# Peptides against a protein of PDB entry 2QAS: the designs that were tried, part 123

Target 1, 120 residues: chain A of PDB entry 2QAS
Amino acid sequence: PPEDLMQYEAMAQDALRGVVKAALKKAAAPGGLPEPHHLYITFKTKAAGVSGPQDLLSKYPDEMTIVLQHQYWDLAPGETFFSVTLKFGGQPKRLSVPYAALTRFYDPSVQFALQFSAPE

## One batch from the design tools (peptide; made by RFdiffusion4, then SolubleMPNN)

Design b2_p29_3_s1 (from b2_p29_3, 14 letters changed)
Fold by OpenDDE base, seed 4:
Structure b2_p29_3_s1 (fold): chain B 120 residues (1-120), chain A 29 residues (1-29)
Amino acid sequence: as target 1 above (120 residues)
Amino acid sequence: IAEELVKRATEEAKATEAALEEEALAAQA
């Protein structure tokens, strides 16, 4: 098969990151996600632009998965990254994650999933 | 390509859904 010098698969993945951003914007809107929708988001913890508690990120040196369902606050989906407050060990912590750092997005309520290649 | 990516990701997610949920719940406990 001929080589794809356009890298269409990569472009398609980048386009699909827009779905994640849009979903998070819906989640951040008043009223949140329509139940029973909720989001599992996996990301590379060492990817450029990822920020959060040092102890937490140290515990997950490669990837970690967060769930946006019952315990999240101040979800702020920007154009290049989102930030959210979650509880870890009972303590509220702020995470900031670029969309480019994502490796998996999943909504189990409708079994909608996306997988991405991320930096690092 | 996009549709295939979605399909493959969905299949894998279904297979590992329990593991994903356990991981996330444990982290945010």
Scores: peptide ipSAE 0.147, ipTM 0.734, DockQ to the pose 0.786
Fold by OpenDDE base, seed 2:
Structure b2_p29_3_s1 (fold): chain B 120 residues (1-120), chain A 29 residues (1-29)
Amino acid sequence: as target 1 above (120 residues)
Amino acid sequence: IAEELVKRATEEAKATEAALEEEALAAQA
């Protein structure tokens, strides 16, 4: 096929990252996600802009998955990244993840999944 | 393209759902 100078695939992927952002904004709204929706989010821990506990990120040198269901607080979905407080080893920790660092988004309640390429 | 990406991702996720849940439980309290 002819060369795609518009890069439509990349634009489509970026649009799908927007779905994650929108879903997180719904999760952050009063009342949280409508039952039984909950989110599994996988991201590259060494991607630019990822921040969190050093010991935790060291434990997961490539990717890690977090779940937003029952134990999360202060979810703040920004325009380029989201931050959330989760418990790791019983301790609340703040995690900040750019949407560009995401590799997987999954809602088991409706088996809705997205997969993304992320820089290594 | 978008529809194809969603479809493929959904199929793969079914196969790895248990692994995702296990990974999340291992990380979080």
Scores: peptide ipSAE 0.153, ipTM 0.734, DockQ to the pose 0.720
Fold by OpenDDE base, seed 5:
Structure b2_p29_3_s1 (fold): chain B 120 residues (1-120), chain A 29 residues (1-29)
Amino acid sequence: as target 1 above (120 residues)
Amino acid sequence: IAEELVKRATEEAKATEAALEEEALAAQA
């Protein structure tokens, strides 16, 4: 097969990260996500720029999945990363995740999924 | 390419949906 010097697949993957950012921006808008939409987001916990509770990140040395449905606060989707407050062990904790750290995005309400390769 | 990537990812996620949900529930309690 001919060699793809344009690296179209990689460019497509990068473009699809924009879908996650856009979805999170919709989730952060007043009223949140339209029901029944909710998001499962998986990311590499050791990726550059990931910030959160040390004990939590230590528990998940490779990947961690969070759910944005019922219990999340102050979702702030920036241009390069998003931050959100979630409860772990009953305590609210702030988590910051670069979009580049994501490995999976899933909305089970419509069975829409994306998968990415993320460097650490 | 984008369409194919979305389709493949969707199939994989559906197959492991229960596992993803359980993992998230275990983390956020």
Scores: peptide ipSAE 0.159, ipTM 0.738, DockQ to the pose 0.711
Fold by OpenDDE base, seed 3:
Structure b2_p29_3_s1 (fold): chain B 120 residues (1-120), chain A 29 residues (1-29)
Amino acid sequence: as target 1 above (120 residues)
Amino acid sequence: IAEELVKRATEEAKATEAALEEEALAAQA
């Protein structure tokens, strides 16, 4: 096929990561997401910039999924990463995840899904 | 291109929805 010098596929993938960022910004707004919307986010735990409880990250050496629905606090979606407080084993912990570390995004309420490749 | 990417991702996620939910619920409590 003709050579794509515009790299449209890469642009599209970046745009889709932007959807995640936008969704998180909506979730961080007062009142949170409009019900019944909620988010499942999967990310590579060893990706650069990922930070969180050592014990938790050790438990999930490859990737893990978090859910933003009932129990999340202080969601802070930045331009390159987001941070959020979640309860693990009943204890609140702060997790910071770069958008580049994401591998899956899913909103089961409308079955909207995105999949991404992320650094190991 | 974007539309097709979304479609493929959505179809795959539907098949793994239960697994994703179970994983998240197991981690967060």
Scores: peptide ipSAE 0.159, ipTM 0.738, DockQ to the pose 0.734

Design b2_p29_3_s2 (from b2_p29_3, 17 letters changed)
Fold by OpenDDE base, seed 1:
Structure b2_p29_3_s2 (fold): chain B 120 residues (1-120), chain A 29 residues (1-29)
Amino acid sequence: as target 1 above (120 residues)
Amino acid sequence: LADALVAAATAAAQATAAALEREALAAQA
């Protein structure tokens, strides 16, 4: 097949990452997500720009899945990454995750799912 | 292309959705 010099697949993936960003912005808006929507987000914990508790990231050396449903605070979806406070072991922890680090996005309420190839 | 990627991603994710959800719930308080 002819060589794709436009990198269409990469562009398509970036566009789909935009869906995640938009969904998080909806989640961060006043009133939060409309019931019963909630988000499961999986990311590579060693990807560039990922930051969080050392013990937590060590526990999940490859990928980690977080849920944004009932117990999340100060969700801040930026243009290149989002940050959020979640409780792990009962303790609030701040996570910052670049959208480029995401590998999965899932909203079980409508069975909407996306998967991505994330850099190491 | 985008539609095809979404379809493929959806199919793959649905197969492991329950496991992902349980994993997330186990990680968080």
Scores: peptide ipSAE 0.130, ipTM 0.708, DockQ to the pose 0.729
Fold by OpenDDE base, seed 4:
Structure b2_p29_3_s2 (fold): chain B 120 residues (1-120), chain A 29 residues (1-29)
Amino acid sequence: as target 1 above (120 residues)
Amino acid sequence: LADALVAAATAAAQATAAALEREALAAQA
């Protein structure tokens, strides 16, 4: 099989990460996501730039999935990472996740899914 | 390529959607 020296797959994945960023920006807009849309986001917890409560991240040493539906606050989608406040065990926790750390994006309402290869 | 990846991801997500959602909900709140 011929060698892909252009790395098209990686470029395509990077482009698709833009979809996640755009979706999060929609979610962060006033009024949030249009119902019934909601987001499941999976990321590598040890990836560079991931930050959050150490106890939580230690509990999920590989990947964790967060849901942005009914209980999320202060969603801030930046250019390279997003941050959001979620409740874990009843406690509000701030989580910051680089888009490069994402491994899965899923909107169950329309069954739209993306998956990514993310370095740790 | 990108289309194939999306299709594959969608299929996998659909197959395990219930479990995925349950896990996320259990972690949060």
Scores: peptide ipSAE 0.122, ipTM 0.708, DockQ to the pose 0.749
Fold by OpenDDE base, seed 3:
Structure b2_p29_3_s2 (fold): chain B 120 residues (1-120), chain A 29 residues (1-29)
Amino acid sequence: as target 1 above (120 residues)
Amino acid sequence: LADALVAAATAAAQATAAALEREALAAQA
């Protein structure tokens, strides 16, 4: 088959990552996500640009899933990464996750799912 | 399989540190 020098498959995957970014921007708006929408986001904890409490990330050396429903604060979806405050054991923890680190996105309310390949 | 278990455990265990650690430990075994 002909060689794809345009890398269309990668472009398409990046476009789908844009869906996650857009969804997070909606989640960050005043009032948050419209009921009953909520988000499960999985990412590679060792991916470049991922940051957060060292002890937490060290406990999950491969992938970690976070839930954005009722227990999230200061969600800040940037252009290349998002940051959010979540509570673990009642303690607030700040996570910063590049969109490129994501491996899964899921909204159970409408059973909408996306999967991505992320570098380690 | 192990990766999926870790991901699911972390999502469910945001409420308690103890649950988070337990699930992670079990999944990594």
Scores: peptide ipSAE 0.032, ipTM 0.607, DockQ to the pose 0.059
Fold by OpenDDE base, seed 2:
Structure b2_p29_3_s2 (fold): chain B 120 residues (1-120), chain A 29 residues (1-29)
Amino acid sequence: as target 1 above (120 residues)
Amino acid sequence: LADALVAAATAAAQATAAALEREALAAQA
Protein backbone atom coordinates (compact mmCIF):
# COMPACT_ATOMS: atom_id res chain seq x y z
CA PRO B 1 0.00 0.00 0.00
CA PRO B 2 1.11 3.58 -0.62
CA GLU B 3 3.12 5.30 2.10
CA ASP B 4 1.37 8.04 4.05
CA LEU B 5 3.93 10.82 4.23
CA MET B 6 1.36 13.19 5.70
CA GLN B 7 0.79 11.02 8.78
CA TYR B 8 -2.95 11.55 8.63
CA GLU B 9 -3.64 9.00 11.34
CA ALA B 10 -1.56 10.96 13.84
CA MET B 11 -3.25 14.18 12.79
CA ALA B 12 -6.64 12.59 13.27
CA GLN B 13 -5.65 11.33 16.71
CA ASP B 14 -4.59 14.81 17.74
CA ALA B 15 -7.83 16.26 16.44
CA LEU B 16 -9.81 13.70 18.41
CA ARG B 17 -7.96 14.64 21.59
CA GLY B 18 -9.49 18.04 20.95
CA VAL B 19 -12.91 16.45 21.35
CA VAL B 20 -12.02 15.46 24.89
CA LYS B 21 -10.80 18.97 25.64
CA ALA B 22 -13.98 20.47 24.24
CA ALA B 23 -16.17 18.04 26.17
CA LEU B 24 -14.40 18.91 29.41
CA LYS B 25 -14.85 22.60 28.71
CA LYS B 26 -18.56 21.97 28.35
CA ALA B 27 -18.51 20.05 31.62
CA ALA B 28 -16.72 22.94 33.34
CA ALA B 29 -19.28 25.51 32.24
CA PRO B 30 -21.95 26.68 34.68
CA GLY B 31 -24.54 23.98 35.09
CA GLY B 32 -22.18 21.25 33.95
CA LEU B 33 -22.92 18.76 31.22
CA PRO B 34 -26.41 18.51 29.82
CA GLU B 35 -28.04 15.49 31.36
CA PRO B 36 -27.72 12.58 30.96
CA HIS B 37 -24.21 13.11 29.56
CA HIS B 38 -21.31 12.09 31.77
CA LEU B 39 -17.72 11.12 31.12
CA TYR B 40 -15.47 8.17 31.82
CA ILE B 41 -11.83 9.06 31.26
CA THR B 42 -8.94 6.60 31.34
CA PHE B 43 -5.30 7.67 31.50
CA LYS B 44 -1.81 6.37 32.11
CA THR B 45 -0.99 7.18 35.71
CA LYS B 46 2.76 7.26 35.10
CA ALA B 47 2.61 9.51 32.05
CA ALA B 48 4.61 12.71 32.17
CA GLY B 49 2.67 15.54 33.74
CA VAL B 50 0.18 13.40 35.64
CA SER B 51 -0.07 14.52 39.24
CA GLY B 52 -2.25 13.65 42.17
CA PRO B 53 -2.32 11.83 45.49
CA GLN B 54 0.73 9.61 45.69
CA ASP B 55 -1.11 6.82 47.46
CA LEU B 56 -3.84 6.80 44.84
CA LEU B 57 -1.52 6.82 41.86
CA SER B 58 0.55 4.07 43.45
CA LYS B 59 -2.57 1.96 43.77
CA TYR B 60 -3.09 2.21 40.03
CA PRO B 61 0.39 1.82 38.56
CA ASP B 62 -0.74 1.51 34.93
CA GLU B 63 -4.10 3.06 34.14
CA MET B 64 -6.91 4.70 36.05
CA THR B 65 -10.44 5.53 35.05
CA ILE B 66 -12.30 8.45 36.56
CA VAL B 67 -15.93 9.38 36.18
CA LEU B 68 -17.24 12.91 35.86
CA GLN B 69 -20.91 12.78 36.68
CA HIS B 70 -22.23 13.52 40.16
CA GLN B 71 -19.16 14.06 42.32
CA TYR B 72 -16.58 16.38 40.79
CA TRP B 73 -15.50 19.93 41.59
CA ASP B 74 -13.37 22.74 40.21
CA LEU B 75 -12.93 21.17 36.80
CA ALA B 76 -10.32 23.24 35.01
CA PRO B 77 -9.70 22.21 31.40
CA GLY B 78 -6.55 23.93 30.21
CA GLU B 79 -4.97 23.81 26.80
CA THR B 80 -2.60 20.93 27.50
CA PHE B 81 -4.04 19.36 30.64
CA PHE B 82 -7.08 19.40 32.85
CA SER B 83 -7.40 19.30 36.60
CA VAL B 84 -10.32 18.25 38.73
CA THR B 85 -11.22 17.53 42.32
CA LEU B 86 -12.73 14.11 42.96
CA LYS B 87 -13.50 12.10 46.06
CA PHE B 88 -11.46 8.97 46.64
CA GLY B 89 -12.26 7.02 49.75
CA GLY B 90 -14.54 9.85 50.74
CA GLN B 91 -11.80 12.47 50.64
CA PRO B 92 -11.49 15.25 48.06
CA LYS B 93 -8.29 15.06 46.06
CA ARG B 94 -6.91 17.10 43.19
CA LEU B 95 -5.90 15.31 40.01
CA SER B 96 -4.07 16.83 37.05
CA VAL B 97 -3.96 14.94 33.75
CA PRO B 98 -2.40 15.97 30.44
CA TYR B 99 -4.57 15.19 27.44
CA ALA B 100 -1.61 13.31 26.02
CA ALA B 101 -1.90 10.81 28.88
CA LEU B 102 -5.42 9.77 27.94
CA THR B 103 -6.12 6.31 26.57
CA ARG B 104 -9.92 6.18 26.60
CA PHE B 105 -12.86 8.55 26.61
CA TYR B 106 -16.43 7.34 26.94
CA ASP B 107 -19.86 8.89 27.31
CA PRO B 108 -22.23 6.00 28.00
CA SER B 109 -25.33 8.16 27.63
CA VAL B 110 -24.86 8.18 23.87
CA GLN B 111 -22.27 5.41 23.66
CA PHE B 112 -19.64 7.76 22.25
CA ALA B 113 -16.11 6.44 22.63
CA LEU B 114 -12.57 7.39 21.73
CA GLN B 115 -9.35 5.49 22.18
CA PHE B 116 -5.84 6.92 22.14
CA SER B 117 -2.27 5.74 22.24
CA ALA B 118 -0.43 7.21 25.20
CA PRO B 119 3.28 7.10 26.00
CA GLU B 120 4.37 4.51 28.54
CA LEU A 1 -9.60 8.16 9.23
CA ALA A 2 -11.33 10.08 11.99
CA ASP A 3 -14.54 8.19 11.31
CA ALA A 4 -12.71 4.88 11.32
CA LEU A 5 -10.98 5.70 14.59
CA VAL A 6 -14.25 6.64 16.26
CA ALA A 7 -15.94 3.50 15.00
CA ALA A 8 -13.18 1.23 16.25
CA ALA A 9 -12.93 2.95 19.61
CA THR A 10 -16.69 2.89 20.05
CA ALA A 11 -16.88 -0.83 19.46
CA ALA A 12 -14.09 -1.57 21.92
CA ALA A 13 -15.47 0.70 24.61
CA GLN A 14 -18.98 -0.64 24.28
CA ALA A 15 -17.72 -4.17 24.76
CA THR A 16 -16.09 -3.24 28.07
CA ALA A 17 -18.46 -0.51 29.22
CA ALA A 18 -19.70 -2.35 32.29
CA ALA A 19 -16.21 -3.18 33.50
CA LEU A 20 -15.00 0.33 32.77
CA GLU A 21 -17.80 1.92 34.76
CA ARG A 22 -17.40 -0.49 37.65
CA GLU A 23 -13.69 0.27 37.87
CA ALA A 24 -14.27 4.01 38.01
CA LEU A 25 -17.03 3.73 40.58
CA ALA A 26 -14.90 1.51 42.79
CA ALA A 27 -12.02 3.97 42.72
CA GLN A 28 -14.08 7.02 43.61
CA ALA A 29 -16.10 7.66 46.79
Scores: peptide ipSAE 0.131, ipTM 0.714, DockQ to the pose 0.759

Design b2_p29_3_s3 (from b2_p29_3, 16 letters changed)
Fold by OpenDDE base, seed 5:
Structure b2_p29_3_s3 (fold): chain B 120 residues (1-120), chain A 29 residues (1-29)
Amino acid sequence: as target 1 above (120 residues)
Amino acid sequence: IAEELVARATAAAQSTAAALEQEALAAQA
């Protein structure tokens, strides 16, 4: 196949990452997501810009999935990353995840799925 | 490719485990 000097695949993936950002902004709005919508978000834990408790990230050295449904707080979707507070083992943990670190997005309520390649 | 396959499988398992450790699926009291 001819060499793609335009990098169309990367551009397309960046555009689709915008869908995730937009969805998170809806989730962060007053009232949260319209039921029954909820989000499964998977990301590479070692990707640049990912931050959170060492014990949590060390437990999942490759990637992990977080769920935004019934228990999430202070969701802050920025332009390049989002942060959110979630409970693991009953303890609140603050995570910050760049959109570029995402590998999967899924809303099971409507079976909407996106998959991305992320830095390894 | 075997190592890559194992790595992907491990990542998927870890991802699922993390989601299960999260209390997201339980409605807040």
Scores: peptide ipSAE 0.089, ipTM 0.656, DockQ to the pose 0.101; fails the geometry check
Fold by OpenDDE base, seed 3:
Structure b2_p29_3_s3 (fold): chain B 120 residues (1-120), chain A 29 residues (1-29)
Amino acid sequence: as target 1 above (120 residues)
Amino acid sequence: IAEELVARATAAAQSTAAALEQEALAAQA
């Protein structure tokens, strides 16, 4: 078959990552997500650009899922990554996650799911 | 194949554990 010099599959995957970005921007808006919408976001913890507390990332060295529902703070969805403060064991922790690091996105309220291939 | 299955299982377990550890589902005080 002919070589795809346009890299359409990659563009399509990037477009789907754009859905996650858009959803996070909605979540970051005043008032947050409209109930009952909430987000499960899974990412590779060792992917380039992922940052957070060493103890937390070391505890989950492959993948990690975070939930954005009732307790999240300072959600900042940028163009290439988002950052958010979450509580683990009562302690606030700041995470920064590039969209390219994502492997799964899920909104249980409407059973909307996306999955992505992320660099190892 | 075996390595892939182990990796998937490990990732799933880690992901689930992290979600359970996070305080996300309880209403804010």
Scores: peptide ipSAE 0.091, ipTM 0.651, DockQ to the pose 0.098
Fold by OpenDDE base, seed 2:
Parts: sequence; structure tokens; C-alpha cells
Structure b2_p29_3_s3 (fold): chain B 120 residues (1-120), chain A 29 residues (1-29)
Amino acid sequence: as target 1 above (120 residues)
Amino acid sequence: IAEELVARATAAAQSTAAALEQEALAAQA
């Protein structure tokens, strides 16, 4: 078959990462996500640009999933990464995750799912 | 990749994910 010199698949993947960004921007808006929508976000913890508490990232050396539902604070969806405060064991932890580090995105309320390849 | 397949993968990952340590699933007081 002919070569895809345009690399449409990669372009499409990048566009789909934009869906995650847009969803997070909706989540960050006043009032948060419309119920019952909530987000499961999985990312490679060692990917470039990922930052957070050492103890947390060390505990999950490959990838981790976070949930944005009832308890999340100061969600800041930037153009290349988002940051959010979540509570683990009652302690607030700040995470910063580039969209490029994402491997899975899922909204169980409508069974909307995306999967991505993420380099380390 | 089918959304159903991703959903299953996500569900399976929940058992080992940091989500289990989060308070995210509990209603805010």
C-alpha cells in the first residue's frame, strides 16, 4: 500500500489529545463537570514534564490513574499540560501532567474512552 | 481501538491505580 507521508494517524492522535484538554477545561469551569460526568485519566509517571510529590510518583513508577469527580481542586488546564490538586490519604497533592503523557482517558458516565501511546 | 476495550482496560487498572487512594469517589462533605 502507498506510504502515508502525511502521518494522518499521528495527527489524529494529537487531535484526540485535544479532546482531553477540552474536557478538562470544562471540568475547570465554574460548577465543574455536569453530573454525572467524571474523568479517569491515566498517564506515564516518568514521562517528560510530569511532576508531583516524590513519594507518590515513586509509588507508581510506571503509570497511574487519577479520578476527577467529587474531590479535586485548583484544576488548571493549560495548553500543553494540566495541573490539579487531589487528596491521597487525606493529604493534598499537586500533580502536573503534560497531555503528551496520557495513555488513557475515560468517562464512565457515557462510556467515552480514548487510548494513547505515550513516550517516556 | 474500541471504546469498550479501553473501558475494560481502565476498569482493570482501577484495582492498582492511585485512584484507590484518592478521596475522589466520595462525595464532598
Scores: peptide ipSAE 0.077, ipTM 0.682, DockQ to the pose 0.176
Fold by OpenDDE base, seed 1:
Structure b2_p29_3_s3 (fold): chain B 120 residues (1-120), chain A 29 residues (1-29)
Amino acid sequence: as target 1 above (120 residues)
Amino acid sequence: IAEELVARATAAAQSTAAALEQEALAAQA
């Protein structure tokens, strides 16, 4: 088959990352996500731009999954990254995650899932 | 391509969804 010089798959992946961003923006809007929707997001903890408490990130040297359902605050979905406050070990911590660092997105309520390749 | 990519990604992710959910719940408290 002819060589794909347009890199359509990469463009499609970027578009699909846009779905995650859009979903997070819905989650951040007044009233939050419509029930019973909630989000599980997996990301590479060592990816460029990821920031958070050192002890937490050290505990998960490869990937970690966060859940946005019952306990999340100040969700701020920017254009290139989102930040959110979650409780770890009973303490509120702020995480900042670039969309490019994501490897998995899942909404159990409708079993909608996406998987991405992210920088190592 | 987009539709095929979504289908493939969804199938792969669903196989480990339960484990991912449990991991997230364990991390956040």
Scores: peptide ipSAE 0.093, ipTM 0.706, DockQ to the pose 0.723

Design b2_p29_3_s4 (from b2_p29_3, 18 letters changed)
Fold by OpenDDE base, seed 3:
Structure b2_p29_3_s4 (fold): chain B 120 residues (1-120), chain A 29 residues (1-29)
Amino acid sequence: as target 1 above (120 residues)
Amino acid sequence: IAEALVARASAEAKATEAALKAEAEAAQA
């Protein structure tokens, strides 16, 4: 069969991760997400580039799920990672997560789901 | 990090909303 010099499969995978980035950019805009949209994001806590409270990450040695709905601040969606302030144990903490570390994205308001195989 | 593989994109979730909510709330309190 012909060689795919365009690498379309890789493009498609990148595009789907781009959906998460775009959704977070919408969430970071003034006014936040339009109700009732909210986001569940699961990521590998040991993936390269993941940064956050040591005690929290130790509590979740494999994967961790966060929700962006009512209790999040200073969401900053960059080109390769996003950072956000969330409350853990009542204390605000900063979390930084590369998009490449994501394993699941879900917006229950419209039942939109994405699943990824993320390397460490 | 190496390029990730997209496993699925659909209206179906690996876990129910209730399960995801519980996972998130276990950390965010």
Scores: peptide ipSAE 0.230, ipTM 0.765, DockQ to the pose 0.427
Fold by OpenDDE base, seed 5:
Structure b2_p29_3_s4 (fold): chain B 120 residues (1-120), chain A 29 residues (1-29)
Amino acid sequence: as target 1 above (120 residues)
Amino acid sequence: IAEALVARASAEAKATEAALKAEAEAAQA
């Protein structure tokens, strides 16, 4: 196949990652996500920029899925990463995830799904 | 790093939701 000097696939990936960022910004706005929307987010735990509890990340050496529905606090969606407080083992922990680390996004309420390639 | 085309769907099976739910609950428990 001919060489793509425009990098269209990368552009498409960035655009769709933008959907996730926009969705999280909606979730972080006053009032949160409109019912019944909720988000399942999967990411590579060893990707650059991922930070969180060491014990938790060690438990998931490849990918980890989190759900933003009822038990999340202080969602802060930045331009390159988002951070959120979730309970793990009953204890609140801060998780920071670059959008580039995401591999899956799903909203069951409308069956909207996105899949991405991420650094391994 | 594996490079792949983005996949998008507007409709998914219930099995996908169940799997995601189980994965999330395993961590956020």
Scores: peptide ipSAE 0.234, ipTM 0.762, DockQ to the pose 0.408
Fold by OpenDDE base, seed 1:
Structure b2_p29_3_s4 (fold): chain B 120 residues (1-120), chain A 29 residues (1-29)
Amino acid sequence: as target 1 above (120 residues)
Amino acid sequence: IAEALVARASAEAKATEAALKAEAEAAQA
């Protein structure tokens, strides 16, 4: 097959990552997500720019899934990454995840799913 | 290069939700 010098697949994936960013911006607005919407987000824990509790990241050396529904605070969706406070082991911890690290996004309320390939 | 998957009302939706819920519960709270 001919070589794709335009890298269309990568461009398409990056464009779709914008959906996640937009969804998180909606979630960060006053009042949060409109019920019953809630978000499952899976990401590569070793990807560049991922920051969080070291003990937690060590427990999940490949991928981790978080849920944004009832137990999240101070969601801050930036242009290249988002940060959020979640409880792990009952303790609030700050997690920072670049959108490029995402491998899966799912909103079960409307069965909307996105799957990405992400570098480690 | 793996192509991004976009799905809505997937046949695997319920199974996917259960799996994701279990994964998230293992980490959070």
Scores: peptide ipSAE 0.234, ipTM 0.774, DockQ to the pose 0.492
Fold by OpenDDE base, seed 4:
Structure b2_p29_3_s4 (fold): chain B 120 residues (1-120), chain A 29 residues (1-29)
Amino acid sequence: as target 1 above (120 residues)
Amino acid sequence: IAEALVARASAEAKATEAALKAEAEAAQA
């Protein structure tokens, strides 16, 4: 196949990652996501910038999926990463995930899905 | 050699939701 010197795929990924950031910012706004919207987010646990419970990350050495619907707190969507408090094993823990670490985003309420190639 | 992959869909199958739900619930149990 022809060589792509423009790196269109990377540009497309950056654009689509922007959708995730925007969605999370809406989720973090007062009142949260408009029902019935909720988010399933999959990311590479070993990607640079990912931080969270060591025991949890050890349990998921490659990828893990989190759901933002009923049990999440203090969602903070930054410009390059977002952080959120979720319950793992019944205990609230802080998770920080760079948008670049994402591999999948899904909102089942409208069946909207995005897939990405992430580092690591 | 694996190339970067970008996929977008607005009408995923019901099975996708079920799989993701189980996946997330296992982690956030």
Scores: peptide ipSAE 0.217, ipTM 0.755, DockQ to the pose 0.442

Design b2_p29_4_s1 (from b2_p29_4, 11 letters changed)
Fold by OpenDDE base, seed 4:
Structure b2_p29_4_s1 (fold): chain B 120 residues (1-120), chain A 29 residues (1-29)
Amino acid sequence: as target 1 above (120 residues)
Amino acid sequence: SAALASSFPSAEEAAAIQAQVDALAPALP
């Protein structure tokens, strides 16, 4: 098969990561996401730039899926990563996740899904 | 496949949604 020197797939995936960033920015805006929209985000926990409680990340050594619906605070979608506070075991924990670490994005309210090839 | 965080509202919902995510994930060219 012919070799793709343009790397179109990678470019397309990077563009689609922009959708996630835009969605998170909407979620972070006053009023949050419009009902019934909510987000399931899966990421590689060992990817470069991922930050969070060591015990939590150790519990999920490969991938972790978080839900942004009713129990999230201080969502801060930056240009290269987003951070959010979630409760685990009743305790608030701050996570910081680069968009490059994402492997899945899903909004079940409209069954919108994206998947990505994320580096380790 | 991916581990579900404790931030999910319920284990039941998480399991159901995860199944949908796996089934509805688009195939990238």
Scores: peptide ipSAE 0.023, ipTM 0.548, DockQ to the pose 0.280
Fold by OpenDDE base, seed 1:
Structure b2_p29_4_s1 (fold): chain B 120 residues (1-120), chain A 29 residues (1-29)
Amino acid sequence: as target 1 above (120 residues)
Amino acid sequence: SAALASSFPSAEEAAAIQAQVDALAPALP
């Protein structure tokens, strides 16, 4: 088969990452996500650009899943990454995650799931 | 993480869902 110099598969996957970004932007809008929608987001903790409490990230050396449902604050979905405040051990922690670090996205309310290949 | 992951569809189901989404482009006229 002919060589794909356009890297269409990669472009398609990046477009799908855009779905996550769009979903997060909806979540960050006034009123938040429409009930009963909520988001499960999994990402590689060692991926470039990922930042947060060292102890927290150390606890999850490979992947970490966060849930955006009732307990999340100051969600800021940027163009290349999003940041959000979540409570861990009762303490608010700020996480910053590039969309490129994502490996899974899931909305249980409608059973919508996406999987991505993220570099470590 | 593992506990939360249990709420996700199985790897097989997830792959099937992803395949359906990915197959949209090739199916375009």
Scores: peptide ipSAE 0.022, ipTM 0.503, DockQ to the pose 0.098
Fold by OpenDDE base, seed 3:
Structure b2_p29_4_s1 (fold): chain B 120 residues (1-120), chain A 29 residues (1-29)
Amino acid sequence: as target 1 above (120 residues)
Amino acid sequence: SAALASSFPSAEEAAAIQAQVDALAPALP
C-alpha cells in the first residue's frame, strides 16, 4: 500500500486531543458547562507530567478516571496540560494532567466519547 | 479498563459509565 507521508493519523489524533482541551476550556469559563453536560476523563497516572498527591496516585497506579460535574474547583486548562481540584474523602486534592496522558474522554449527557493511545 | 476515583457517586455507577465509554468510544483514524 502507498506510504502516508502526510502523517494523517497523527494529525487526527492531535485534533481529537484538541477537542478535550476545548471542552475543558468551556468548563473553566464563567458559568461552567451547560447542564446536563459533564465530563469523565481517564488518564495514565504514571505518564510523564502527571502530578498529584502521592497517596492518591499510588491508589491508582495504572489509570484513573475523574468526573467533572458538580464538585470540582479551580479548573485551569493550559495548552499542554490541565489542572483541577477535586475532593477525595472530603479533602481537596490538586491534580495536573497533560493532555498526552489521556486515554478516554466521555460526556454521558450526549454520549460523546473519545479514545486515545497514551504513552507511559 | 481504568480504575475509578472516589469522585464518582458510587462504584457501581462508575463501572456502568466505564462500560458505556468502552462501547461508544470510536477508534482513532
Scores: peptide ipSAE 0.026, ipTM 0.556, DockQ to the pose 0.294
Fold by OpenDDE base, seed 5:
Structure b2_p29_4_s1 (fold): chain B 120 residues (1-120), chain A 29 residues (1-29)
Amino acid sequence: as target 1 above (120 residues)
Amino acid sequence: SAALASSFPSAEEAAAIQAQVDALAPALP
């Protein structure tokens, strides 16, 4: 088949990452996500730009899934990454995850899912 | 495979609707 010089697949994937960003912005708005919506977010822990407690990230050398439902604070969805405070072992931890590090996005309330490739 | 930082069930365990062009392609006429 002819070469796709437009790189439509890459553009489509990039656009879909925008869905995640938009969803997180809704989650960060006053009142949070409309119930019963909640988010499962999976990302590569060793991807460039991922930041968090070393002890936490060391426990998950490949991928980690976080859940944004009730126990999250200070969600800050930026243009290239989002930051959020979650409790691990009862202690608040700050995570910063670039959208490019995401591998899966899922809202079980409506069974909406997206899959992405992330740098190793 | 993804590791969960909590006791929540894995998202992979549930049926999902993939809203991606490659997944939607079969539905196109």
Scores: peptide ipSAE 0.024, ipTM 0.529, DockQ to the pose 0.129

